Peptides against a protein of PDB entry 2YKT. Designs and how they scored, part 201

Target 1, 231 residues: chain A of PDB entry 2YKT
Amino acid sequence: SRSEEMHRLTENVYKTIMEQFNPSLRNFIAMGKNYEKALAGVTYAAKGYFDALVKMGELASESQGSKELGDVLFQMAEVHRQIQNQLEEMLKSFHNELLTQLEQKVELDSRYLSAALKKYQTEQRSKGDALDKCQAELKKLRKKSQGSKNPQKYSDKELQYIDAISNKQGELENYVSDGYKTALTEERRRFCFLVEKQCAVAKNSAAYHSKGKELLAQKLPLWQQACADPS

## One batch from the design tools (peptide; made by RFdiffusion4, then SolubleMPNN)

Design b2_p25_8_s1 (from b2_p25_8, 13 letters changed)
Fold by OpenDDE base, seed 3:
Structure b2_p25_8_s1 (fold): chain B 231 residues (1-231), chain A 25 residues (1-25)
Amino acid sequence: as target 1 above (231 residues)
Amino acid sequence: MELEEAKKKLEEAKKQLEEALKKLL
């Protein structure tokens, strides 16, 4: 029946969330943690490189003919340090605002969805069973009426069962329809949450790149001129 | 330039760039 098909579709939405979306989200979180770790590693490696650049700046400062280049090298190293500090801030946000929140949500969701599906199934079954009972009773009544010398005796009761069946069928159809809409809304809500959190990451990343670009753009002309007039 | 002078210059550069960064934030 159409109600049975809609019931199947509803259950499939819940199953898709539990068996496809949530596991995929857990994997996404794991990959995010790996990415975070790698970026932290880049930051650490970069520190070594720019610390070495500082040492070159120290040597320039000690030279007779390259003293002013020492300051340039120090500035280069410091600008990078500031950029890396911004990256670290972005990573903290990435961890706290995306990964942690997604992890919390996916953990809570397993229990929530199981309960929601069970509740839906229980109520759907209850309504279905009530409908089946009324249909069975009507069939029994009609058999009695056909064997009776006075079929009109059962006419009022037959009408009552017909009305009850119609009402219960409509109620069941509405319930499963609403159930399907609810399930789709639950699915959409989860995707929207992911999109919103990823938008926050994108904003933080944009800010990081923009500020880094601005800092470099401010200093780069000065650095490019440093070798023109040796003192 | 002595190492101590180099350190001083580095610290000054840090301060200047931190201030510049704060303006961008």
Scores: peptide ipSAE 0.000, ipTM 0.205, DockQ to the pose 0.023
Fold by OpenDDE base, seed 2:
Structure b2_p25_8_s1 (fold): chain B 231 residues (1-231), chain A 25 residues (1-25)
Amino acid sequence: as target 1 above (231 residues)
Amino acid sequence: MELEEAKKKLEEAKKQLEEALKKLL
């Protein structure tokens, strides 16, 4: 029936969120933590590289003919430090605004969805059972009427059951339809939350990339000329 | 390496670099 199909669709939405979306979100969080760890490792490794660059700058500063190149190498290291500070700010936001919030939400959500589905199923079954009972009583009444010498005795009661069945059928269909809309709204809310959090990540990433581009664009021409200009 | 350990090492390294750069610049 229409109501049975809509009921199946409603249950499938809740099951999809619980069995596919939430596990996938947990995996997404795990991959995010792995990515954060890798970036922390990159930052540490980069420090070693630029510390070695500073050492080369020290040697240039101690030379007789390359002193100005020492300053250039120091500036390169300093610009890297500033870019790295922006990366750390981005990572902090990535951790606090995305990963932590998603992790807190996903565990609470499993219990909520289970309860919501159970509530829906209980009420749907209650309405269905009430409808089935009314249909069964009508069938029983019709059998009595067919065997009676006075079928008109049951006509008013038959009309009452027909009306009750129609009303209960409509109520069940409306309830299941509303249940389906609610389930779809729950699913959409979860995807919207993910999109919103990813927008925050994208904004923070854009700030990091913009700062790096700005600093390098400002200094790179100067550094490129350093070897052409005699001391 | 755990993330928290990596962050600690990073912060220490940043401090050292900042101090070194202040002396050289």
Scores: peptide ipSAE 0.008, ipTM 0.214, DockQ to the pose 0.025
Fold by OpenDDE base, seed 5:
Structure b2_p25_8_s1 (fold): chain B 231 residues (1-231), chain A 25 residues (1-25)
Amino acid sequence: as target 1 above (231 residues)
Amino acid sequence: MELEEAKKKLEEAKKQLEEALKKLL
């Protein structure tokens, strides 16, 4: 029936969230943690590189003919240090605003969805059983009426069952329809949350890249000229 | 440029950069 098909679709939405979306989200979080770790590794490696650049700047500052280039090398190292600090801040945001929040939600969601599905199934079954009961009673009444010498005795009761069946059928259909809409809304809400959190990450990433570009663009012309101008 | 002056200029530049970053983020 239409109601049975819609019921199946509703259950499938909940199952898809629990069995496909949530496991995939856990994997996404795991991949995010791996990405975070790799980027933390980059920041650590960068520190070593630019610390070594500072040492080269110290040597230049101690030289007789390259003293001014020491300052240039120090500035280069410092600008890159600031860029790496921005990356570290972005990573903190990535961890706290994306990964942690997704992890918290996915852990809570399993219990929530199980309860929601169970509630829906229980109520759907209850309404279905009530409908089936009324249909069965009408069938029994009709059998009695057909075997009776006075069929008119059952006419009012037959009308009552017909009305009850019609009402219960409508209620069941509406309930299942609303259940399906609710399930789809639950699914959409989860995707929207992911999109919104990823947008926040993208915004932070854009800020990081913009700042890096700005800092380098400001200083690079000065650094490029340093060797062209004799001391 | 003298090393001490260079160090002072570098520290000032660092502060300016930090302030600029706080405004952008």
Scores: peptide ipSAE 0.000, ipTM 0.191, DockQ to the pose 0.024
Fold by OpenDDE base, seed 1:
Structure b2_p25_8_s1 (fold): chain B 231 residues (1-231), chain A 25 residues (1-25)
Amino acid sequence: as target 1 above (231 residues)
Amino acid sequence: MELEEAKKKLEEAKKQLEEALKKLL
């Protein structure tokens, strides 16, 4: 029946969230944590590299013929520090605004969805059973009427069951339809939340890249000219 | 957007990104 098909679709949405979406989201969070760790590793390695560059700048500043190149090397290290500050802000957002919030949600979601599905199934079954009972009683009544010498005795009761079946069928169809819409809304809400959090991360990432581009574009011509300009 | 179209667009975007990265390296 239409209601049975819609019921199966509704259950499949909940099952897809619990068995596919949530495990995939947990994996996504795990991969995000790995990515964060790798970026922290890059940050550490970069610090060592630019600290070593500063040391080269100190040596240049102590020389008689390369003093101005010392300033250039210090500027390169300082620009890196400014870029690194933006990266750290991006990483904080990545951790706090994406990973932590997703982890908190997915941890509680299994219990929530299980309860929601069970509630839907219980009420759907209750309405279905009530409909089946009325249909069965009507069938029994009709059999009794066919075997009776006075079928008119059962006419009013037959009409009552027909009306009850019609009403219960409509209620079941509406309930299952609403259940399906609710399930789809639950799925959409989870994807929307992920998209929104990724948008926030993307904005912070854009700020990092923009700042880096601006600083490097400003300074690079000066650094490129430094070797051509004698002291 | 249909799921298959979305998948196709994603794969194309990945390919374009990989090609762009190769040009920068």
Scores: peptide ipSAE 0.000, ipTM 0.240, DockQ to the pose 0.033

Design b2_p25_8_s2 (from b2_p25_8, 13 letters changed)
Fold by OpenDDE base, seed 3:
Structure b2_p25_8_s2 (fold): chain B 231 residues (1-231), chain A 25 residues (1-25)
Amino acid sequence: as target 1 above (231 residues)
Amino acid sequence: SELEKALEKLEEAKKELEEALKKLL
C-alpha cells in the first residue's frame, strides 16, 4: 500500500543516517584530527627553520659589510612568525568549532536516532494494527450478514466499520507522511550543521591566507632590493 | 644514521606538541 511504501522510505532515511552518514562523519572527524596533527608537525618544523634563519641574521648583524642584511633576515623571520600565529588561530577554530562540535553531535546522535525511530515504529505499528483489526471485524461482519436471514440487522454496524477504516487509514497515511518529512528534515539538519561548521573553518582559513599574502606583498619588494644597496 | 635519529626526535617532538595543543585547545 501507499502507507507501507512511505513507511519503508521513512525507515530507510533513518537507516541511511545511522549506517552511512554517521560512520562517514566519524571518519571525517578522524581525518580532520590527522590533518591537525600534520599541521602541528609543520608548525614545529617551520619554527626550527626560521630560528635558524634568525641565527643567520645575527651573524650578518655582526659582520662589517652585511649589517643591513641582518635586519632583512630578521624581518623575514618575523613575517613568518606572524603568519604562523595566524595559522595557530585557524587551527584553534578548526579544533573547537569543527572537530569538537561534530564529535559531540555524532556521539549523542546514535541514542537520539534510535529512540526517534523506535517511537515512530511503535506508533506506526499501533495505527496499522488498529486498522487491520477494523478490517478483520468488517470482513467477519459481512460473512455473518451473508449467512443471515435478516441482513439489515448488521447494516448500521457495517457502516460504522467502514467509517472507522476510512478514518484510521487517513490517520495512518498522515502519520507516515509526517514521519517521512521529519526524517528528511533530520537528515538535512545534519548536513546543514556540517556545512555551517565547515564555513567557519573556511572563514578562518581565508584570514590565514589573507594575512600571509598581505605581509609578504608589503615586505618582499624591500627584501629584493637589499643586496643592491650595500652599506 | 644521523638523519634517522633526527627523524625519531622530530616524531617525539610532534607527539609532545600534539599533547600540549590538546591541553590548550
Scores: peptide ipSAE 0.000, ipTM 0.223, DockQ to the pose 0.056
Fold by OpenDDE base, seed 5:
Structure b2_p25_8_s2 (fold): chain B 231 residues (1-231), chain A 25 residues (1-25)
Amino acid sequence: as target 1 above (231 residues)
Amino acid sequence: SELEKALEKLEEAKKELEEALKKLL
């Protein structure tokens, strides 16, 4: 029946969220944590590299013929420091605004979805059983009527069961239809949340890249000039 | 399931990456 098909579809939506979406989201979070750790590692390694660059700048500053290049090397290290600071800010946002929030939600979601599905199944079954009971009683009544010398005695009761069946069928169909819409809405809400959080990350990432581009674009001509025109 | 197998592989890859990072730091 249409109601049975829609019921199966509804259950499948909940099942898909629980068995596919949520595990995939947990994996996404795990990969995000790995990415964060790797970027933190890059930041640490970069610090060592640019600290060594500063040391080279100190040596240049102590020389008679390369003093100006010392300042250039210091500026290069400083620009890097500023870029890395911006990266660290982005990483903090990435952790706090995306990973932590997703982790909190996915942890709570399994219990929520299980309860929601169980509630739907219980109510659907209750309505279905009530319908089946009315249909069974109508069938019994019709058998009695066919065996009776006075079938008219059962006519009013037959009409009552027919009306009850019609009403219960309509209620079941409406309930299952609403259940399906609700399930789809729950699925969509989860995807929308992911998209929204990822948009925030993208904005922060854009700020990092913009700042780096700006700083380098400002200083690079100066550094190039210092190398080309020894004073 | 195919998903479970994929997740297991990803977890293994994660551990390998973490170990590699620890050696670099």
Scores: peptide ipSAE 0.000, ipTM 0.240, DockQ to the pose 0.041
Fold by OpenDDE base, seed 2:
Structure b2_p25_8_s2 (fold): chain B 231 residues (1-231), chain A 25 residues (1-25)
Amino acid sequence: as target 1 above (231 residues)
Amino acid sequence: SELEKALEKLEEAKKELEEALKKLL
């Protein structure tokens, strides 16, 4: 029946979230943590490289013929420091605003979804059983009426069961329909949450890239002319 | 029915969001 099909669809939505979405989200979080760790590793390695560049700048500053190049090398290292600071802010956002919050949500969701599905199933079954009972009673009444010498005495009771069946059928259909809408809304909400958190990270990532571009655009022309124009 | 149409719209919106998410990730 239509109600049975909608019931199946509703259960499948909850199952898809629990068995497909949430495990995939956990994997996504794990991959994100790996990515964060790798970026932190890059940061550390870069620090060593640019610290060594500072040392080269010190040597240039101590020279008689290359003093101005010392300033250039120091500026290069300083720009790196500023870019790195922006990267660290991006990583903090990535950790705190995406990974941690997703981890909290996915952990809470297992219990929530299980309870929500159970509640839906219980109420759906209750309404279904009540309908089945009324249908069974009507069938019994009709059988009794058919075997009776006075079938008319059961007419009013038959009408009452027909009305009850109609009402319970409508209630069941409405409940299952609302349940399906609710389930789909729950699924959509989870995707929306992920998208919104990823958008926040993307904004911070854009800020990192913008800052780097700005700093390099400002200084690179000066550095490029340093060897040609020692003044 | 109006209900079926509403459910179809919601399903399509979900699919669009899923596709958008796949592109973003």
Scores: peptide ipSAE 0.010, ipTM 0.373, DockQ to the pose 0.020
Fold by OpenDDE base, seed 4:
Structure b2_p25_8_s2 (fold): chain B 231 residues (1-231), chain A 25 residues (1-25)
Amino acid sequence: as target 1 above (231 residues)
Amino acid sequence: SELEKALEKLEEAKKELEEALKKLL
């Protein structure tokens, strides 16, 4: 029946979220944590490199003939520090606004979806069983009426069962239809949440890249000229 | 219904996203 088909579709949506989406999301979070760790590693390694560059700048500043190059080297290190600060801010946002929130949601979601599916299944079955019972009782009543000397005695009851069947059929169809729409909405809500969180990450990443580009574009010509005109 | 309107908006957003992804890839 139409209701049975829609019921199967509804169950499949919930199953797809639980068995496909949520495991994939857990993997996504794991890959995100790995990426975060790698970027943190880059930040740490970069700090060591630019600290060493500062030491070279100190030596230049102590020299009689290369003092101005000391300032250039310090500026290079400072610009890097500013770029790294922007990266750290991006990483904090990546951790707090995407990974943590997704992890919290996916952990709670399995229980929620299982309960939601079970509730839907229970109610769907209850409505279906009630319909089947009314249909069975109508069939019994009709058989009893056919064997009776006074069939008219059962006419009012037959009408009541027919009305009950019609109402229960409509109620079941509406319930299953609404259930399917609800399931699809639940699925979409999860994808939308992921997209929204990823958009926040993208904005923060754009800010990081923009700041780096701005700082380097401003200073690079000055640094390139530093060796051409020794003081 | 409000739900139907929400679903329509969701379908539109999905379509826009798919189009944006096609341009980026």
Scores: peptide ipSAE 0.007, ipTM 0.359, DockQ to the pose 0.021

Design b2_p25_8_s3 (from b2_p25_8, 14 letters changed)
Fold by OpenDDE base, seed 2:
Structure b2_p25_8_s3 (fold): chain B 231 residues (1-231), chain A 25 residues (1-25)
Amino acid sequence: as target 1 above (231 residues)
Amino acid sequence: MELEEAKKKLEKAKAELEKALEALL
């Protein structure tokens, strides 16, 4: 029946969230933590590289003929430090605003969805059973009427059961339809939350990249000419 | 939006991004 098909669809939405979306989201969080760890490693390695660059700048500053190049090398290291600070801010936001929040939600969501599905199933079954009971009683009444010498005696009761069946069928269809819409809304809400959190990350990432671009664009021409104009 | 349409849009966006990256190298 239409109601049975829509019931199956509703259950499948909840099952898809619980068995596909939530496990995939946990994996996404795990991959995010791995990415964060790798970026922290890059940060540490970069510090060592630019500390070594500073040492080269110190040697240039101590030289008789390359003093101004020492300042250039120091500026290169300083610009990197500023870019790195922006990266660290982005990483903090990535951790606190995305990973932590997703992790907290996904752990609570399994229990919530299980309860929601169970509630839906219980009420759906209750309405279905009530409908089946009315249908069974109508069938019994019709059998009695067919065997009776006065079938008109049962006509009013037959009409009452027909009306009850029609009403209960409509109620069941409406309930299952609303259940399906609710389930789809729950699914959409979860995807929307992920998209919104990723938008926040993207904004922070854009700020990091913009700051780096601006700093390098400002200084690079100066650094490029440093060897052409010896003091 | 249908899943297949979304997939098509994503693949197009990936191709455009790759082209843009190649132009920067």
Scores: peptide ipSAE 0.000, ipTM 0.253, DockQ to the pose 0.030
Fold by OpenDDE base, seed 5:
Structure b2_p25_8_s3 (fold): chain B 231 residues (1-231), chain A 25 residues (1-25)
Amino acid sequence: as target 1 above (231 residues)
Amino acid sequence: MELEEAKKKLEKAKAELEKALEALL
């Protein structure tokens, strides 16, 4: 029946969230943590490299013919230090605003969805059983009427059961329909949450890249000039 | 240039870059 098909679809939405979406989201979080760790590693490695660049700047500053290049090398190292600091801030935001929040949501969601599905199933079954009972009673009444010498005695009760069946059928159909819409909304809400969190990450990433670009664009001409115009 | 002077120049450069960064915020 249409109601049975829609019931199956509703259950499948909940199952898809619990068995496909949530496990995939857990994997996404794990991959995000790995990515964060790798970027933290880049920051650490960069520190060593630019500390070594500072040492080269010190040597230039101690030279007789390259003193001004010492300042250039210091500025180069410092600009990159600032870029790395911005990366670290972005990573903290990435961890706290994306990974932690997703992890908290997915952990709580399993119990919530299980309870929601169980509630839906219980109520759907209750309405179905009530409908089946009315249909069974109507069938018994019709058998009694056919075997009776006075069928009109049962006519009013037959009409009452017909009306009850019609009403219960409508209630079941509406409940299942609403259940399906609710399930789809629950699924969409989870995807929307992921998209929104990724948008926040994208904004932070854009800010990081913009700051780095501007700092380098400001200083690079000065550094090039120092090489072109030896003292 | 003495090492201590170089360190002072580095600190000055840091301060200038911090100001520039703040202007971008």
Scores: peptide ipSAE 0.014, ipTM 0.279, DockQ to the pose 0.023
Fold by OpenDDE base, seed 4:
Structure b2_p25_8_s3 (fold): chain B 231 residues (1-231), chain A 25 residues (1-25)
Amino acid sequence: as target 1 above (231 residues)
Amino acid sequence: MELEEAKKKLEKAKAELEKALEALL
């Protein structure tokens, strides 16, 4: 029946979220944590490299003929520090605004969706069973009427069952239809949340890249000329 | 969407992205 088909579709939406979306989201979070860790590793390694560069700058500053190159090397290290600060801000946001929030939601969501599905199934079954009961009772009444010497005795009750069946059928169809719309809305809400969080990540990433580009574009010409000038 | 179709779309998107990146370099 139409209601049975829509019921199956509704259940499939909930199952897809629970069995496909949520596990995939957990994996996404795990991959995000790995990415964060790798970037933290890059940050650490970069710090060591630029600390070593600072040491070279110190040596230049202590020299008699290369003092100005010491300042250049220090500026290079400082620009790196500023870029790294932007990266750290991005990572902080990535952790707090994406990973943590997704992790909190996904842990709660499995239980929530299971309960929502069970509630829907229980109510759907209740309405279906009530409909089936009325149909069965009408069938029994009709059989009794056919075997009776006074069929008119059952006419009013037959009409009552017919009306009840019609009403219950309409109610079931509406309930299942609304259930399907609700399920689709639940699915969409989860994807929208992910998209919104990724937009925040993208904005933060853009800020990081913009700052790095700006700083390097400003300083690089100066640094490139440093060796062309006599000491 | 079927998994295989999704994979195909992903590979296409990757190729398009690579092309776009090459144009920016």
Scores: peptide ipSAE 0.000, ipTM 0.257, DockQ to the pose 0.035
Fold by OpenDDE base, seed 1:
Structure b2_p25_8_s3 (fold): chain B 231 residues (1-231), chain A 25 residues (1-25)
Amino acid sequence: as target 1 above (231 residues)
Amino acid sequence: MELEEAKKKLEKAKAELEKALEALL
């Protein structure tokens, strides 16, 4: 029946969230943590590289003919430090605003969804059983009426069962329909939350890239001219 | 959305991203 099909669809939405979405989200969080760790590793390696660059700048500053190039090398290292500060801010946001919040939600979600599905199943079954009972009673009544010498005695009761069946069928269909809409809303809410959190990360990433671009665009012409214009 | 359609869209998006990256170089 239409209600049975919609019921199966509703259950499948909940099952998809619990068995596909949530495990995939846990994997996403794990991959995010790996990515964060790798970026931290890059940060550390970059520090070593630019510390070595500063050492070259110190040597230039000690020279007689290359002192101004020492300042250039120091500026390069300082710009890197400023860019790195933006990266660290982005990473903190990535951890706190995306990974931690997703982890907290996915941890709590299994119990919530299980309870929601169970509640839906219980009520759906209750309404279905009530409908089946009325249908069975009507069938029994009709059989009794066919064997009776006075079928008219059962006519009013037959009408009552017909009305009850109609009402219970409508109620079941509406309940299952609403259940399906609710399940789809639950799924959508989870995807929307992921998108919104990823948007926050993207905004912070954009700020990092913008700051880096700005600083480098400002200083690069000066650095490029340094060798052509000795002091 | 079918999985194959989603994969196709992803590959298209990757290709567009690569073009955008090339334009920045």
Scores: peptide ipSAE 0.000, ipTM 0.254, DockQ to the pose 0.033

